Peptides against a protein of PDB entry 3JWR. Designs and how they scored, part 341

Target 1, 323 residues: chain A of PDB entry 3JWR
Amino acid sequence: TRELQSLAAAVVPSAQTLKITDFSFSDFELSDLETALCTIRMFTDLNLVQNFQMKHEVLCRWILSVKKNYRKNVAYHNWRHAFNTAQCMFAALKAGKIQNKLTDLEILALLIAALSHDLDHRGVNNSYIQRSEHPLAQLYCHSIMEHHHFDQCLMILNSPGNQILSGLSIEEYKTTLKIIKQAILATDLALYIKRRGEFFELIRKNQFNLEDPHQKELFLAMLMTACDLSAITKPWPIQQRIAELVATEFFDQGDRERKELNIEPTDLMNREKKNKIPSMQVGFIDAICLQLYEALTHVSEDCFPLLDGCRKNRQKWQALAEQ
Target 2, 298 residues: chain A of PDB entry 3JWR as posed
Amino acid sequence: TRELQSLAAAVVPSAQTLKITDFSFSDFELSDLETALCTIRMFTDLNLVQNFQMKHEVLCRWILSVKKNYRKNVAYHNWRHAFNTAQCMFAALKAGKIQNKLTDLEILALLIAALSHDLDHRGVNNSYIQRSEHPLAQLYCHSIMEHHHFDQCLMILNSPGNQILSGLSIEEYKTTLKIIKQAILATDLALYIKRRGEFFELIRKNQFNLEDPHQKELFLAMLMTACDLSAITKPWPIQQRIAELVATEFWEQGDQVGFIDFVCTQLYEALTHVSEDCFPLLDGCRKNRQKWQALAEQ

## One batch from the design tools (peptide; made by RFdiffusion4, then SolubleMPNN)

Design b2_p27_4_s2 (from b2_p27_4, 15 letters changed)
Fold by OpenDDE base, seed 4:
Structure b2_p27_4_s2 (fold): chain B 323 residues (1-323), chain A 27 residues (1-27)
Amino acid sequence: as target 1 above (323 residues)
Amino acid sequence: SASLAAGVAALRAARLDDVIEALREAE
């Protein structure tokens, strides 16, 4: 396609130029092409292209395929969210120095997973999918959308001309897919809640050890969640804008709940109750986000900007809630 | 805890039922 030709022929700017190593990164000013260029740079600078013998055209095609399989009519869970998740992963690996703690296969898997973790998201949560009796709800009982996301990821990876993993051995391929699946499934917030206690306890007791395979898996899951939620860590102006996107998507779901399910939406999904957003954000930060970024910072102190950003945004939301 | 209660309220407001259930089970 013309798009592929343009991407494949383009000069890829440095990570420094693109600022993709910054935790404060924003994609708001970037074109779709530029986001794809950023993605190429992530793969390149993580040595994934070289180490796994990726063909440039194949990588370009894969990126475009992933982007294409996000819906444009979804306010938040779109390509830009996936891209920002991947960028946070890249920043955590580089600036956060987590790269030094992981294998190349784990890094490869995480980056693919970050980009793919919300493929074909419908702009509604698992509860809605279940209540609407969507066909996907018949296939999976738990983590419905996350299973679907992985299925989409696998489909793309195996599509002609998109096989960025073709340079891997059979064993490497299996390992990578396993990690990708686990990472995507880990973005189910319910699963995060179930597992985070073990992670926090290991940190608290100073027993956390990445050399332990189980703890490694647990860490990768936590890292995925940290990147998935990283909007909460962004500078306040960026945070506000992203929060608006999230709210828009929630309101859209609320509208659908009224129309399709004949139910009154909950407060966060009710367009008429915007005034509750600040307090709900504080609650979300306290219950879900803060401990995660604290723990992540404990594993790697260079991830502190994520924690600091989260704390600052909590303060900002709290101030608004008090008005 | 107050934090948990606030979190549950926020999650309920978003109709994240599975997450709410997970929180309750984890406590």
Scores: peptide ipSAE 0.031, ipTM 0.713, DockQ to the pose 0.806
Fold by OpenDDE base, seed 5:
Structure b2_p27_4_s2 (fold): chain B 323 residues (1-323), chain A 27 residues (1-27)
Amino acid sequence: as target 1 above (323 residues)
Amino acid sequence: SASLAAGVAALRAARLDDVIEALREAE
């Protein structure tokens, strides 16, 4: 395709030029082509292209395939969300110095997972899928959409001309897929809630050890969540804009709940109750986000900008809630 | 806690029932 030709022939700017090592990164001004170029740079600078012998054209095709399998009519859970999740992962690995704590296979899996974790998202949550009796709800009892995202990820990875993992041994391939699956499933916030207590206790007791396979898996899950939620850490103007996208998607779900399910939407999904958003954001930060970024910062102090951003945005939302 | 209550309220408002259930089980 013309798009593939353009991408494959383009000069890929440095990570410094693209600012993809910055925790304050914004994609708002970037074209789709530029987001793809950023993605190539992430793979290259993490040594994934070299270490796993990826063909440039295959990587380009894969990136475009992933992008194509996000829906444009979804306000928030689209390619830009996946791209920003991956960028945060890249920043955490590089600027946050987590790269030195992980294997190349783990890094490979995390980056693929970050880009793929919301593939074919429909702008509705698992509860809606379940209540609407969607066919996917018949296949999976829990983490319905996350299983679907992984299925989409696997489909793309195995598609002709998209096999970026062809340079791996059988054992490496199996390991990578296992980690990808676990990482995508970990983005189910319900699973985060179930598992975070163990992680926080290990940190609190100074017993956290990445050499332990179980703790490694736990950390990868927490890191995925931290990147998935990283919009809450962005500079305030960026945070506000992203919050508007999230609200738009929630309101769209609320509208569908009325139309398709004949139910009254809850406050967060009711476009007539926008005034509740600031207080709900404070609650979300306190209940879900703060402890995670505190713990992550404890693992690597260079991740502090994420925690600091989260704290600053809490203050801003609190101020709005008090008006 | 007040923070947890606020979080649960927010999650309920978003119809994140599975997350709410997970929170209750973790308490």
Scores: peptide ipSAE 0.037, ipTM 0.737, DockQ to the pose 0.819
Fold by OpenDDE base, seed 3:
Structure b2_p27_4_s2 (fold): chain B 323 residues (1-323), chain A 27 residues (1-27)
Amino acid sequence: as target 1 above (323 residues)
Amino acid sequence: SASLAAGVAALRAARLDDVIEALREAE
């Protein structure tokens, strides 16, 4: 395709030029091509291209395939969300110094998972899928969409010309897929809530050890969530804009709930209760986000900008809630 | 806290029942 040709022939700017190492990164000004270039840079600078002998054209095709398999008519859970998740992962690995704590396979898996974690997202949550009796709800009882996302990820990875993992041994391939699956499934917030207590307790007791396989898996799950939610850490103007996209998608779901399911949407998904957004954001930060970024910062102090951003945005949302 | 309650309400609004239940159990 013309797009593939353009991408494959393009000079990939440095991470510094692209600012993809910054926790304050914004993709708003970037074209789709530029997001793809950024993604190539992430793979390159993490030494994944070299270490796993990825062909440049195959990587380019894979990136474009992943991008293509996000829906354009979804306000938030689209390619840009996946891209921003991956960028946060990259920043956490590089600027946050987490790269030195992980294996190359884990890094490979996390980056693929970040880009793929919401593939073919339909702009509705698992509850909607379940209540609408969608065919996917018949296949999976829990984490319905996350299983679907992984299935989509696997489909792309195995598609002709997209096999970025072809340079791996059989054992490396199996390990990578296992980690990808776990990482994508971990983006289910329900699972995050179930597991985070163990992570926080390990941190609190100073018993956290990444050499423990179970704790490693737990950390990777927490890191995925931290990147998935990283919009809450962005500079305030960026945070506000992203929050509007999230709200739009939630309101769209609420509208569908009324129309298709004949139910009154909850406040978060009710466009008539837009005035509740600031207070809900404060609650979301307190209930979900703050402890995670605190714990992450404890693992690596260089991740502090995420925590700091989250705290600052909490103050901003609180101020709006008091108006 | 009021903020936590708002967060729980938001999660409820998102029908993340499993998340809410887990939050309650952690308190």
Scores: peptide ipSAE 0.249, ipTM 0.855, DockQ to the pose 0.601; fails the geometry check
Fold by OpenDDE base, seed 2:
Structure b2_p27_4_s2 (fold): chain B 323 residues (1-323), chain A 27 residues (1-27)
Amino acid sequence: as target 1 above (323 residues)
Amino acid sequence: SASLAAGVAALRAARLDDVIEALREAE
């Protein structure tokens, strides 16, 4: 395609120029092509292209395929969300110094997972999928959408001309797919809640050890969640804009619930209750986000900007909630 | 805590029932 030709022929700017190592990164000003260029830079600077002998054209095609398999009519869970998740992962690995704690296969898997973790998202949550008796609900009992996302990821990876993992040995390939699956499934917030206690306890007791395979898996899951939720850490103007996108998607679901399921939406998904957003954001930060970024910062102090951003945004939302 | 209660309320508002259940089980 013309798009592929343009991407493959383009000069890829440096990470410094693209500012993709910054935790404060914003994609608002970037074109789709520029987001793809940023993605190439992430793979290159993490040494993934070299270490796993990726062909440039294949990588370009894969990126475009991933982007294409996000829906355009979804307000938040689209390519830009996946891209920002991956950018946060990149920043955490580089600026946050997490790269030094992981294997190349783990890094490869995390980056692929971040980009792929919401593939073909429909703008509705698992609860809606279950209640609407969608065919996907027949296939999976838990983490319905996350299983679907992984299936989509696997489909793309195995598509002709998109096989970025062709340079891996059989064992490396198996390991990578395992980690990708685990990482995508970990983005189910319900699973995060179930597992985070173990992680926080290990941190609290100073018993956290990445040499333990189970603890490594746990950490990768927590890191994925931290990147997935990283919008809450962004500078206030960026946070506000992203919050609006999230709200829009939730309101769209609420509208569908009313129309298709004949039920009243909950407050978060009720278009008429926008005034509750600030207090809900405070609650979300306190219940879900703060402890995670605290724990992550404990693992690597260079991740502090994520925690600091989260705290600052909590204050901003609280001030609005008090009005 | 008040913060946790607010968080649960937000999650409930988002129909994240499985998350709410997980939170309750973790308490």
Scores: peptide ipSAE 0.038, ipTM 0.741, DockQ to the pose 0.774; fails the geometry check

Design b2_p27_4_s3 (from b2_p27_4, 11 letters changed)
Fold by OpenDDE base, seed 2:
Structure b2_p27_4_s3 (fold): chain B 323 residues (1-323), chain A 27 residues (1-27)
Amino acid sequence: as target 1 above (323 residues)
Amino acid sequence: SAAVEAGLAALRAAGLEDVIAAYEEAR
């Protein structure tokens, strides 16, 4: 395609020029092409292209395929969300110095997972899928959409001309796919809630050890969630804009709940309750986000900007909630 | 923590029952 030709022929700017090592990164000003270029840079600077002998054209095609398999009519869970998740992962690995704690296969898997974790998202949550008796709900009992996202990820990875993992040994390939699956499934917030207690306890007791395979898996899951939720850490103007996108998608779901399921949506999904957004954001930060970024910062102090951003945004949302 | 409990109360009020349920099961 013309798009592929343009991407493959383009000079990829440095990470410094693209500012993709910054935790404060915003994609608002970037074109779709530039987001793809950023993605190439992430793979390159993490040494993934070299270490796993990726062909440039294949990588370009894969990136475009991933982007294409996000829906355009979804307000938040689209390519830009996936891209921002991956950028946060990249920043955490580089600026946050987590790269030094992980294997190359783990890094490869995390980056692929971050980009792929919401593939073909439909703008509705697992609860809606279940209540609507969607065919996907017949295949999976829990983490319905996350299983679907992984299936889409696997489909793309195995598609002709998109096989970025072809340079891996059989064992490396198996390991990578396992980690990708685990990482994508970990983005189910319900699963995060169930698992985070173990992680926080290990941190509290100073018993956290990445050399333990179970703890490594747990950490990768927490890191994925931290990147997935990283919008809450962004500078306030960026945070506000992203919160609006999230609200829009939730309100769209609420409208569908009324129309298709004949139910009254919860406040979170109710467009008539937009005045409650600030208080809901405070609740979300306190219950879900703060402890995660505190724990992540404990693992690597260089991740502090995420925690700091989260705290600052909490203050901003609290001020709005008090009005 | 008190902050977590207050946050959970807010989430409950917002209708995030699945998250609350998961939290309660994990306690």
Scores: peptide ipSAE 0.107, ipTM 0.810, DockQ to the pose 0.530
Fold by OpenDDE base, seed 3:
Structure b2_p27_4_s3 (fold): chain B 323 residues (1-323), chain A 27 residues (1-27)
Amino acid sequence: as target 1 above (323 residues)
Amino acid sequence: SAAVEAGLAALRAAGLEDVIAAYEEAR
């Protein structure tokens, strides 16, 4: 395709030029092509292209395939969300200095997972899928959409011309897929809530050890969530804009709940209750976000900008809630 | 904490019942 030709022939700017190492990164000004270039740079600078012998054209095709398999009519859970999740992962690995704590396979898996974790997202949550008796709800009992996202990820990885993992041994391939699956599934906030207590306790007791396979897996799950939710850490103008996208998608779901399911939506998904957004954001930060970024900062102090951003945005939302 | 409860309320408002249930189970 013309798009593939353009991408494959383009000079990929440095990570510094692209600012993809910054936790404050914004994609708002970037074209789709530029997001793809950024993604190439992430793979390159993490040594994934070299270490796993990725062909440039195959990587380009894979990136474009992933992008294509996000829906354009979804306000938030689209390619830009996946891209921003991956960028946060990259920043956490580089600027946050987590790269040295992980294996190359883990890094590879995390980056693929970040880009793929919401593939074919429909703009509705698992509860809606379940309540609507969607066919996907018949296949999976828990983490319905996350299983679907992984299935989509696997489909793309196995598609002709998209096999970025072809340079891996059979064992490396199996390991990578296992980690990808676990990472994508970990983006289910329900699973995050179930598992985070163990992580926080290990940190609190100073017993956290990444050399332990179980704790490694736990950390990767927490890191995925931290990147998935990283919009809450962004500079306030960026945070506000992203929050509007999230609200739009939630309101769209609420509208569908009324129309298709004949139910009154929850406050978060009710466009008539927009005035509650600030207080809900404060609650979300307190219940879900703060402890995670605190714990992550304990693992690597260089991740502090995420925590700091989260705290600052909490203050901003609180101020709005008091108006 | 009150903060956590407020957060849970926000999650409820978000229709994340499974997340809330998970929180309650993990509590």
Scores: peptide ipSAE 0.146, ipTM 0.816, DockQ to the pose 0.821
Fold by OpenDDE base, seed 4:
Structure b2_p27_4_s3 (fold): chain B 323 residues (1-323), chain A 27 residues (1-27)
Amino acid sequence: as target 1 above (323 residues)
Amino acid sequence: SAAVEAGLAALRAAGLEDVIAAYEEAR
């Protein structure tokens, strides 16, 4: 395709030029092509292209395939969300110095997972899928969408011309897929809630050890969640803009719940209760986000900008809630 | 913590019952 030709022929700017190492990064001004270029740079600078002998054209095709399999009519859970999740992962690995704590396979898996974790998202949550008796709900009982996302990820990885993992040994391939699956499934917030207590306790007791395979897996899950939720850490103007996208998507779901399911949506999904957004954001930050970024910062102090951003946004949302 | 409990109360008010349920099960 012309798009592939354009991408493959383009000079990829440096990470510095693209600012993709910054935790404060924003994609708002970037074209789709530029987001793809950023993604190439992430793979390159993490040494994934070299270490796993990726062909440039194959990587380009894969990126475009991933992007294509996000829906354009979804306000938030689209390619830009996936891209921003991956960028946060990249920043955490580089600026946050987590790269030094992980294997190349883990890094490869995390980056692929970040880009793929919401593939073919429909703009509705698992509860809606279940209640609407969607065919996907027949395939999976829990984490319905996350399983679907992984299935889509696997489909793309196995598609002709998209096989960025072809340079891996069989064992490396299996390991990578395992980590990708775990990472994508970890983005189910319900699973995060179930697992985070163990992580926080290990940190609190100063018993956290990345050399332990179980703790490594736990950390990767927490890191994925931290990147998935990283919008809450962005500078306030960016945070506000992203919050609007999230609200738009949630309200669209609420509207569908009224129309299709004949139910009153929850406040989060209720367009008529938009005035509660600030207080809900404070609650979300306190219950879900703060402890995670605190714990992550304990693992790597260079991730502090995420925590700092989250705290600052909490203050901003609290101020709005008090008006 | 008090902050977490307050946050959970807010989430409950927001209708995030799945998250609340997961939390309660994990306690």
Scores: peptide ipSAE 0.058, ipTM 0.775, DockQ to the pose 0.540
Fold by OpenDDE base, seed 5:
Parts: sequence; structure tokens; C-alpha cells
Structure b2_p27_4_s3 (fold): chain B 323 residues (1-323), chain A 27 residues (1-27)
Amino acid sequence: as target 1 above (323 residues)
Amino acid sequence: SAAVEAGLAALRAAGLEDVIAAYEEAR
């Protein structure tokens, strides 16, 4: 395609030029082509292209395929969300100095998972899918959408001309897919709530050890969640704009719940309760976000900008809630 | 745990019922 030709022929700017190592990164000013160029740079600077013998054209095609399989009519859970998740992962690995704590296969899996974790998202949550009796709800009992996202990821990875993992051995391939699956499933907040207590306790007791396979898996799950929620850490103008996108998508679901399911939506998804957004954001930060970024900062102090950003945004939301 | 229950209560207050439901089903 013309798009593939343009991408494959383009000079890829440095990570410094693209500012993709910054925790304060914003994609708002970037074109789709520039987001793809950023993605190529992430793979290159993490040594994934060299270590796993990726062909440039195949990588370009894969990136474009992933982007194409996000819906354009979804306000928040689109390509830009996935791209920002991956950028946060890249920043955490580089600026946050987590790269040296992980294997090349783990890094490969995390980057693929971050880009793929919301593939074909429909702008509705698992509860809506279940209550609407969607066909996907018949295939999976738990984490319905996350299983679907992984299925889409696998489909793309195995599509002709998109096989970026063809340079891996059979064992490396199996390991990578296992980690990708676990990482995508970890973005279900229900699983995060279930597992985070173990992680926080290990940190509190100073017993956290990445050499333990179980603890490694737990850490990768927590890191995925931290990147997926990283909008809450961004500078206030960026945070506020993203919060508006999230609210738009949630209100769209609420409208559909009224129309299609004949139910009153929850406050979070109720367009008539916009005035509660600031207080709900404070609650979300306190219940979900703060402890996670505190724990992550404990693992690597260079991740402090994420925690600092989260704290600053809590203050901003609290001030709005008091008006 | 008490910590999980506190988190679930906060999520309910924020209207994240889908997350609560999924958690309860996974228990």
C-alpha cells in the first residue's frame, strides 16, 4: 500500500527528537505516520530489531496492521491509547531504568502487548458485553474483551507479511506468546485488584525479588497496568483532555445502556452527572493509582515522575471537587 | 482482605461496577 511504502522509506528520527523517552510525552500533535515512526524507534532502541532479526518492511507492515485494527469511532480506546501505553512502557524501560531488570523476550512481549492490548475495542466494558449477550460473552466467562484483544493480536502476528516473530526459535516464540497473553489479560482491572495486594506486601516487607519467576510475572502485570493507566500521571492539561475522551466514551456507553438495555447507567457513565467527575477521579486515584506508582517507584526510583504526576493531578481534581 | 474490600468500596463509589462484578466472579 501507499501508506506502507511511505513508512518503510521514511527516515526514523532519534528517540531524543521524538521525545519518546519523556514521561510527560503527548501524542496530540503527532500524525499517524509520526506515531508509526515512534513505534519503529521503540523497537530499534530496545534492540529488538537486531536481537530478533526483524525485517524492516515486516515490522512496518505489522505496525500498520495493529493501527488498522483499532476503531476510529471509539473516543478513547483507539490506536492513540495503545500508542501512549507503549510509549509509557518505553519510557519506563529507558528513563525508568527497568530495561536492565528484564530479559529481551520479556521486553519484546511487553512492547507487543502494550500496542495490542485493546485491539478491536468497541468502546464498551466487559459488563456491557455480558449484559447485551454479545457472542463474545459466550466464548469467555471472565476478562471477555482482554481475551478478544489477545486473539486479535495473535491473528495479526500470524498474518502473511506481518510475522515479526519469525526470527525466534520455537521455544522463544512460545515464551513470548505466553508473556503477551498474560500481559494483555493483566489490563483487566479486576485482575489487578485481585493481585496487587501480594505485590504491595512484597514491597512493604522488602522481600520483592525479580529472580523469582512468580514475582517476575506479578511485576510484569503491575507494570502493564501502570502503563495502561499512565494518562493519570500526565501534565494537567494533557490529563484533563484525556479525561474528557474517557468521559465521552463512558457517556456513550451509558446512553446505549439506557436505549438498548433499558437500565439507568452508573454515575461514571451517566451524562447527567458530569459534575461528579472530579470527585470520582479523586476516588479512582486513591483506590487504584497511587499505591501502584508508589510501589513501582520503590522498584525503580527513576519512575518517580509517574508518581509525582499522579499526586499533582489528584490535587487538581480535588480542587475542582471542592467548587 | 481489608485492603481489597476498601478498594472495592471506593470503586463502587466511582461507579466501576463492571470491575467489581468481574472480581467477584473470579473469586
Scores: peptide ipSAE 0.110, ipTM 0.793, DockQ to the pose 0.288

